# Peptides against a protein of PDB entry 6TME: the designs that were tried, part 66

Target 1, 324 residues: chain A of PDB entry 6TME
Amino acid sequence: NRLKRAYIALQAWKKAFYSDPFNTAANWVGPDVCSYKGVFCAPALDDPSVLVVAGIDLNHADIAGYLPPELGLLTDVALFHVNSNRFCGVIPKSLSKLTLMYEFDVSNNRFVGPFPTVALSWPSLKFLDIRYNDFEGKLPPEIFDKDLDAIFLNNNRFESTIPETIGKSTASVVTFAHNKFSGCIPKTIGQMKNLNEIVFIGNNLSGCLPNEIGSLNNVTVFDASSNGFVGSLPSTLSGLANVEQMDFSYNKFTGFVTDNICKLPKLSNFTFSYNFFNGEAQSCVPGSSQEKQFDDTSNCLQNRPNQKSAKECLPVVSRPVDCS
Target 2, 324 residues: chain A of PDB entry 6TME as posed
Amino acid sequence: NRLKRAYIALQAWKKAFYSDPFNTAANWVGPDVCSYKGVFCAPALDDPSVLVVAGIDLNHADIFGYLPPELGLLTDVALFHVNSNRFCGVIPKSLSKLTLMYEFDVSNNRFVGPFPTVALSWPSLKFLDIRYNDFEGKLPPEIFDKDLDAIFLNNNRFESTIPETIGKSTASVVTFAHNKFSGCIPKTIGQMKNLNEIVFIGNNLSGCLPNEIGSLNNVTVFDASSNGFVGSLPSTLSGLANVEQMDFSYNKFTGFVTDNICKLPKLSNFTFSYNFFNGEAQSCVPGSSQEKQFDDTSNCLQNRPNQKSAKECLPVVSRPVDCS

## One batch from the design tools (peptide; made by RFdiffusion4, then SolubleMPNN)

Design b1_p12_5_s3 (from b1_p12_5, 6 letters changed)
Fold by OpenDDE base, seed 1:
Structure b1_p12_5_s3 (fold): chain B 324 residues (1-324), chain A 12 residues (1-12)
Amino acid sequence: as target 1 above (324 residues)
Amino acid sequence: MVGEVLDEILSS
């Protein structure tokens, strides 16, 4: 029966623990898997008279170990939360059998290997958190074809370009931060109609920002800091009617920071420090507003404190990148 | 290695 399969899976997992400092699995004894700490049972969707393992929550258990293939026997699991542990290895392909997977959180572990493509096999997946791991390689384009509410990829070893399929994403929150992504932000980004927060911090992204960013009417947080972006800020950024937090710091941007950006109606914090901007509107000057915070540090601005030297600025400012 | 084989079996 389903609980017998769950017992096999959970006992295999217990055996895969190298360390359980809080003795989380101490009560993982006997056939009553529904009494196991961190194991949650519910009536099966196909037969309410049958009790099944529907969820796992081992968050913050500091468990060292790996995920054994026998976890694929947990076919009724819809919620899998194992963040803030020390699990290592790869995500088993056998998890493809968990067709009810709705929320998958393996964040803050030591998982390695390529993107766990098994996540793409789950038709009902809404939440994917794989941040703070050691996943590597390219991001599969198909991730953005899924109807996900949130996609957390930050603090991994992902590389290559961001797929053009990003525009298909229905996610409200997407994090790319602290990876090794390269290339340009796809122009299709403007098609992300449900996007509220997007974070690109600390990658190797480059090129001009696409004008289509200005179509992100619902975005409240846009952070592209610590990359290699060039050119001027798109004038279309004036379309970001709901942006509250915007960060372009630590790039290679040039040109003039305009009023239409700094006067965005919901803008609370705008950081454009550590670039090569050669001018800013009065509305962009730090201290010009009580309700908005600006940072213009380390640019090529005239008559502003803490700017780059003329020697540092001249080679870059004299050769502006044309993004047209 | 044994785990990989089992994973393939259980994923099929």
Scores: peptide ipSAE 0.132, ipTM 0.819, DockQ to the pose 0.018
Fold by OpenDDE base, seed 5:
Structure b1_p12_5_s3 (fold): chain B 324 residues (1-324), chain A 12 residues (1-12)
Amino acid sequence: as target 1 above (324 residues)
Amino acid sequence: MVGEVLDEILSS
């Protein structure tokens, strides 16, 4: 009996709660699991006459606890949303039995351990949100082989390089922000055909930006701020026909910020502050446009306010990194 | 970048 298995799972989970400040699981009593708060039943896909637990939504419940292995008994769950709780521990490998998993949101919790590779076992997964946790280690390359619509990885402890498989991703939104990623952005990034928004903020990324970024013609948001990028901005950025928000601030970029970048047709905000740019086109000057907002603060620009001193600039500007 | 846009992406 599927509901009996669900009952076992949910009771095990209730037992795994250390704190339930909103008494979310107060009604988790008895065999009628479909009446449980945050538990949603639907007709089974294989037999419409059978009612199964198809979804969990415990978002914003502030529950402290862990995910027990018995959750693997929830084999009919397609939607698992436990956002904004205080769940700790690891994502149990027993969740591999949830073969219908479509949306998995465990964001804003206290999960630890490596990337939850169990997510890779779900053939139909379309939405993965694991942001705002304490996941660590390497990002498995296979994550980008999945046909995900969104990949939220930000605010974790992921380290090492971004996999080259990123170019295979069909996701419209990918966040890497506030991790410990290092190395270069893979050149394969330009192959992300559906990408609209990508955020690299606050990592340890370095090297030159790949020219292939300019191939991301559907990108509306590109944020690479707060990293260790060097060299000049790729001239190919002129290809970002749909970019609206672009941020390269807090890096070590040098060179000239060109008209071709600042005159991008959809560009609304372009922040390139806190770098070592030694020149900018007139179109890049803050206040030059009413339709575009620029920030050139703390660069090595002449005749601009709030720039770095010559003492700070000279050592860097005189030794530009050649990205060729 | 406009903070509101970023917040939507990162925290929504």
Scores: peptide ipSAE 0.031, ipTM 0.747, DockQ to the pose 0.217; fails the geometry check
Fold by OpenDDE base, seed 3:
Structure b1_p12_5_s3 (fold): chain B 324 residues (1-324), chain A 12 residues (1-12)
Amino acid sequence: as target 1 above (324 residues)
Amino acid sequence: MVGEVLDEILSS
C-alpha cells in the first residue's frame, strides 16, 4: 500500500523534527496522510483509482531537523518544496527512489556536504533549487546534461571551475552567485540556447571573458560582478540583442568601453564600476540617456568623477592583459 | 538502525 509507505516516511520525518515553531506537523497523526498539513495527494499516474502522496510543501515553516532515509518511501512525490526551514545534514540517497521528481526546492536551509548527486538520478527533473545552503565541493558536470528549466546554486560553498558542459544546458535561469567558483567562464557558454538569466556574482572567477558570450541572443540578465576578470570587454557583446541588465562591476577589466555595447537596443542598466577601464564612449557616460542607466565609478577614466588615482591605475593600465 | 546504514539499504 503506497499510503502506508507514505505514513511510515512522514512519521519518520516528524520524528526527525527538532523544532516545529508553527506546529506544522501537529496534525500529522493517524493513517490519513492526505490530510496532513503540507502533504498533497493525487491520483497515481499508473492507476487513477489509487490515491498517492504527490507533493510536499513545507515552505516557510522554520522547521529544524533533518531528512531521514525513510523519505525514499515517498515514491510518488513529484513536487518537493521545503524552502525556508532549518533542515540540516545531507540529502538522503534514498530519494533516488522518487523517480517522478519534477521540482526540488530545498533552498534556504542548513544542508551540507557535496552536491546532492541524487538530483542527477531523477529523469524528469525540471526545477532544481539548492541555493542558500552550505553545499560544497565541485559541481558535477552532469548537472548541465539534464533538461532543467532553472538551476539555482547561489549562496553555497561550491568551488573549482564551472564545468565545460554548461553549454549543453537548456536552462533559462542559472545562478552561480556567492560561491567559491574559480577559473575562466567556459567558451561553451555561448551554446546555452535557452538562456535568459545568468548570474556569476561574488565568486573567484578570473581570466578573460569569452567572446562566445555575445552568442547569448536571448539573455536579458548577465551579471559577472565581484570577480577577478581581466582584459577588455569582448566586442562580440554587441550581439546581446535582448540584454536589459548587465553588470561587470568589481573586477579588473581594462581597456575601452565601446559604443556598440552601450547602445545595445534593450539595455536598461549597465554597471561597469570598480574596474580599470581607461576610456568609454560618449554613449556609456552616465546621464547620456534617459532610458539607460550607467555607472562608471572607480575606473581609470579621464575627466570623470569618482575615479581611481593615477597611482592605483598606472600599474594595471600599463600592463593590459591581451585576450586576443 | 543508524541512518547511514538505512539510507544505503533504502537506496539499493
Scores: peptide ipSAE 0.157, ipTM 0.834, DockQ to the pose 0.017
Fold by OpenDDE base, seed 4:
Formats: structure tokens, sequence, C-alpha cells
Structure b1_p12_5_s3 (fold): chain B 324 residues (1-324), chain A 12 residues (1-12)
């Protein structure tokens, strides 16, 4: 019964292929679906005597096609990895029937439409990778209510604000990079107790950085570069005891880069270039440390090389944004 | 940020 359903699903999927340049599905013939390339069977969780399709791995197959609704018949699939293909269309809602979904990787494809809300229906989902697609619209707040280890959203067309529910996330890695997110980083960010790496690069985020960022004691990578952030860096950033890589470049920050930030104990690289900072502590100066790398390029610093002109600086530096 | 670290996060 289960393998028959899997056969129907996989044959429907094969029919949905427009191009299979490596002939990945060439052996997708006959009822023995467990022999299919990229199909992995395992004993069913509810009956070890029954063999079921438990995983799909079609990574790097360069397959063009779409995901047909018949994929919802793969009810035993826990691992679905189809990255680096040319699949298009939307993620079928029928995948809600895949209640064992644990890892879902559809990254580096041509998927379109809104956020695949079917991912929210999977109770055991731990890994979500939808990066490098054309997903658009709002990020559903409910994504952060899930007990995910990693959330990869980068390189899409997501818009609107980052949900305040982000603070509920238990993820160690979250990427927002290269989308169209706008508004402020939510203050609830400081509640992300397991966060190690967060990347906001290349969005339309704005406003002041929330002070609550300093509560991210486990963060090793914090990148907020290429946005529209304003004001001074929060003094609470001195709380980032484990940060190794920090990037605030290509924003509109002003004020003074303080000693307490540049002396963070695990800091390896701190880039704050292409802003409007008008001062820095001696500990922030590039070359001041053998253990730390700094970049202060293209700010409004006095007596430093490669800074903005007075003409560029004056209009911004003279009108600092008060974040208090 | 060092490009290698970023690439690992965004593309691996």
Amino acid sequence: as target 1 above (324 residues)
Amino acid sequence: MVGEVLDEILSS
C-alpha cells in the first residue's frame, strides 16, 4: 500500500520533469521505488516490517520541472532534499500529508509564490532551507513558533517586516539576507536563546538597532550590513561575549564606535565601514590588534584614510538620530 | 565580514 502510493507519486513527479540532464530519473521504472536513484527507503516507524520511502535526495541534479500534488502520497518522507535544481511553481499544499517531515531543503531552485505555509503544518520539522528561490510576500509569524534548528530564507523576494515572533525561535542559524525586508529589527530578538548565527545582509531594514541584541550571548556571527540602519551602535553590544564575526557596514550609523565593542573577547572581525561614524576608540583602529581585524573605511572619522568627504558627512553627522 | 564565513552560512 505505502510503496504503491510512493510509486504513483514518483511516477507523477517524473512526468513533471521538463529536463533531466543527468538522467537521474532514468531508472525510475517499475514498482521497486526503493531502487530509484535519489529515493531512500527505511523501515516504517509504526511497523518495522514494512519498508517505506523515508527520504528523497535529488541535490545537484539540475532537474527542471515542478512538484506535482501527487507528492502528497509520500506520507513517510522525513527527509526531502532537492536543492540545486530548476524546479519551478509552488510547493504543493498536499505535502501537508508528510507529517514526518524533519528536513526540508528546496534551496537553489525556481520556486515562486508566497511563503510555503505547508511547512508550518509539519510538527517535527527541524531544518528548513528555502533560500535562493523567488518566494515573495510576507514571512508568516508562525515560522518562529516552530522548534527549528535552522531557518534559511536568504536570496528570495520576501517583503514586509520581520515578525516580532522571532524571539520565540530556538534556531541556532537564521538567514534573512538578500530579501526585501523592511522596518526595524524587533526588540524580541534578544530572546533568541539558542542563536549562534544571524544574517540580515542586503535588505531594506531601518531604524535603530534594538538594545536587546546585546542579550544574544551565544551569537558568533552577526551581520546587519547593507541596510538602512541609523543611530549609534547600542552600548549593550558589549554583552556579545561570543561574537567572532560582526558586520555593520553599508548602513547609515552615526556616533562613536566604543572601546567596549571593539574589545569583545571573542571578536575576530569587526566591519563597520561605509557608515557615518564620526569617532572610534583606539581599540577599533585597523592594525591596533594582531588578533582582531577591523575595517573603518568610508566613515566620517578624522585622521583616518579612505573616509568620506566633509561635504558627504556634514549633512548626516550634524543630524544624528536619537535612538533613546 | 570575512567572505568565507559568510559564504558558508548563505550557500552551504
Scores: peptide ipSAE 0.029, ipTM 0.747, DockQ to the pose 0.216

Design b1_p12_5_s4 (from b1_p12_5, 7 letters changed)
Fold by OpenDDE base, seed 1:
Structure b1_p12_5_s4 (fold): chain B 324 residues (1-324), chain A 12 residues (1-12)
Amino acid sequence: as target 1 above (324 residues)
Amino acid sequence: AVGEVLNEIRNS
């Protein structure tokens, strides 16, 4: 019965393929769905004597098509990996029936529409990758209430502010890069106790960086480049004891880059180029360390190469934003 | 069961 439902779902999906360049679904014939290429069966969790479709892997198949609602019949699927295809349309709401969903990867496709809220219905979801699509609109705040290990949202069309609920996230990796997010980074960010990597690259984020970033003790990668951030770097960044890669380039930061930041014990690369910093500690100077790489290009620094002109600097540096 | 599938997918 369960495999029969899977057969119906998979045949409906095959019918929804517009192009299958590698003939991935060529063997998707007959009732033996467990022999289908990219289909993985396992004993059911509720009955080990019953074989069910537990996983889909169609990664890198270059398949053009859409996800039909019949995929909701794959109720035993815990792993759904279909990245690097040309699937279009929306994620079917019928996937809410896949209550065992553990990893959902639809990255590098042509999906459109709002955030796939069906992902919020999966109680056991640990991995969500929807990057490199055309998803748009607001990010539901509930995404950060889920016990996810990783959240990949980058390279989409998401807009609006980052939800305050971000502080509730238990994810180790979160990517916002290359969207249209706006507003400030929430102060609650400091509550992300498991965070290792966070990427904000290439959004419309603005305002001052919250002091609470300094509470992210486990962060190894912090990239806030290519935004509209203003003010000075928080002094609390000295608390980033494990940061290795830090990028604040292509913003509107001002003030002095301190020793306490540049001497962070695990810091390997620190890029603060293309801002309006008017001073830096000697420890921040490129070439000052053999173990650390710095880039101070295109700031308002005195006696440094490749800086902005006085004409460009004066209007900004003379009007520092007070983030206190 | 899921673990076995994960290993199979990760190694594919």
Scores: peptide ipSAE 0.045, ipTM 0.787, DockQ to the pose 0.045
Fold by OpenDDE base, seed 3:
Structure b1_p12_5_s4 (fold): chain B 324 residues (1-324), chain A 12 residues (1-12)
Amino acid sequence: as target 1 above (324 residues)
Amino acid sequence: AVGEVLNEIRNS
């Protein structure tokens, strides 16, 4: 019976294909769904004697089409990987019936609409990749209440502020890059206990960096480049004991880049170019270390190459934003 | 059990 439901779902999906350049679904014929290319069966969790469709892998199939509501019949699916296709439309709400969903990867498609809130209904979800789509609107605060290992949101059309609930996230990797997020980074960010990598690149974020970033002891990658951040770098960044890659470039930062930041023990690359910094410690100077790479280009630094003109610097440097 | 299923899928 479960495989019959799967057959109905998969045949409905095949009908929803507008283009299948690699003929991936060519063998999607007949009741033996476990033989379908990209369909993986496994013993059911509740009855090992029953074979069920447990996974879908259509990655890199370049399939054009949409996800029909009949996919909700795939109730045993735990892995759903359909990246690098040309699927369009919205994620069906009927997928709420897939209560075993563990990994959901719809990245590199043409999905539109708001955040797929159906993802919030999956109690066991650990991996969510919706990057490189056209999802829009607000990010639901509830996303960070999920016990996700990774959250990939980059390259979408998300807007509004980053939810304060971010501090509740247990994810090791979170990407916000290349969206339209605005406002400040929430102070609760410091509560992200498992965070290793966080990327804010290319948003409309602004304000001062919260001091609480310095509490991210496990972070190895912190990229806040290409935003509208202002003020000085928090002195608490000296607490980033494991940071290897740090990028604050293309912002509106001012003030002095301190030794405490540039001497971070695991720091490999620190880019703070294209800001309005008016001073840096010797340890921050490019070429000062063989083990660390720095970029101080296009700031307001004295006696450094490739800096902004006095005309460009003076209006900003003379009126620094006080983040204290 | 879930892990086993996932491993089976990944190894298939």
Scores: peptide ipSAE 0.039, ipTM 0.770, DockQ to the pose 0.036
Fold by OpenDDE base, seed 4:
Structure b1_p12_5_s4 (fold): chain B 324 residues (1-324), chain A 12 residues (1-12)
Amino acid sequence: as target 1 above (324 residues)
Amino acid sequence: AVGEVLNEIRNS
């Protein structure tokens, strides 16, 4: 019965393929779905004597097509990895029936529409990768209420603000990069207790950085480059005891880059280029350390190479944004 | 550059 449903689902999916360059589904014939390429069976959790389809791995198959509603019949699937294909359309709501979903990777496809809210219905989801698609609209706040280990949202068309619920996330890795997010980073960011890596690259984020970033004791990578952030760097960044990679480049930051930031104990790379900083500590100067790499290019620093002209600097530096 | 490295991360 369960494998019969899987057969129906997989045959419907094969029918939904427009192109299969590597003939991945060539052997998708007959009732023995466990022999299908990219289909993985395992004993059912509720009955070890029953074999069920537990995983799909079609990564890098370059398949063009869509996900038909019949995929909802794959009720035993816990691992769904179909990245680096050319699947289009929307994620079917019928996937809500896949209550065992643990890892969902549809990255590097042609999916469109709003955030796939069906992902919010999966109670055991730990890994969500929807990057490199054309998902659009608002990010639902509820995504951060889930007990996810990783959230990959980068390279989409998401817009609006980052939800304040981000502080509830237990994820170690979160990517927002290369979307259209706007507004400020929520102050609740400091409550992300398990955060190791967070990337905001290439959005339309603005305002001052929240002081609460300094509470991210476990963060090793913090990249806020290519946004519209203003003001000075928070002094609380001295609390980032484990940060290794930090990037604030291509923003509108002003003020002084302090020793307390540049002397962070685990800091290996700190890029603050293409801003309007008007001073830096000696510890921040590129070449000042053999253990740390700095980039201060294209700021408003005196006696440093490759800086902005006085004409470019004066209008901004003379009107610093007060973040207090 | 850091963003590219993160884009290569896969847990499974």
Scores: peptide ipSAE 0.039, ipTM 0.641, DockQ to the pose 0.165
Fold by OpenDDE base, seed 5:
Structure b1_p12_5_s4 (fold): chain B 324 residues (1-324), chain A 12 residues (1-12)
Amino acid sequence: as target 1 above (324 residues)
Amino acid sequence: AVGEVLNEIRNS
């Protein structure tokens, strides 16, 4: 019976394929859905004697189509990996019936619409990858209430502010890159206890960096490049004991880049180019260390190559934003 | 990879 429902779902999905260049669904014929390419069966969690469709893996199949509502019949699916296809439309709300969803990867597709709130209905979700789509609108704050290991949101059309609930996230990796997020980074960011990597690249974020960033003791990658951040770098960044990659390039930062930042013990790469910094410690100078790589290009630094002109610098440097 | 995760889920 459960496999019969799966059959209905999978046949509906096959019918929803516009193009299957690798003939992935060519063998999707007959009731034996467990033999279907990209379909993985396993004993049901509630009854080991019953075989159910537990996983879908159609990664890199280049399939064009959409997700029909009949996919909601795949109630035993815990793994749904369909990245690198050309699926379009919206994520069906009928997927709320997939209560065992553990990993959901629809990245690198053509999905549209608002954030797929159906993902919030999955109580056991640990991995969410919706990057490289056309999702738009606001990020629901509830996403960070979930016990996710990773949250990939980059390369979409999300807008509005980053929810303050971000501090509740237990994710080790969070990507916001290449969206249209605006406003400030929430001060609650410092409460992210498991954060290793966070990427804000290429948004419309602005304001001062919150001091609370310095509380991110486990962060190895912090990239806030290509935004509209202003003010000085927080002195509390000296607390980033494990940061290896740090990028503040292409912002509107001012002030002095301190030794305390450039001498961070694990720092490997620190890019602060294309800002309006008017000074840097000797430890920040590119070439000053063999273990660290720095880029101070296109700032307002004296006696450094490839800096902005006085004409460009003076109006900004003379009017520093006070973040206090 | 999928199989491993499924096994982990079943055994958790």
Scores: peptide ipSAE 0.036, ipTM 0.771, DockQ to the pose 0.032; fails the geometry check

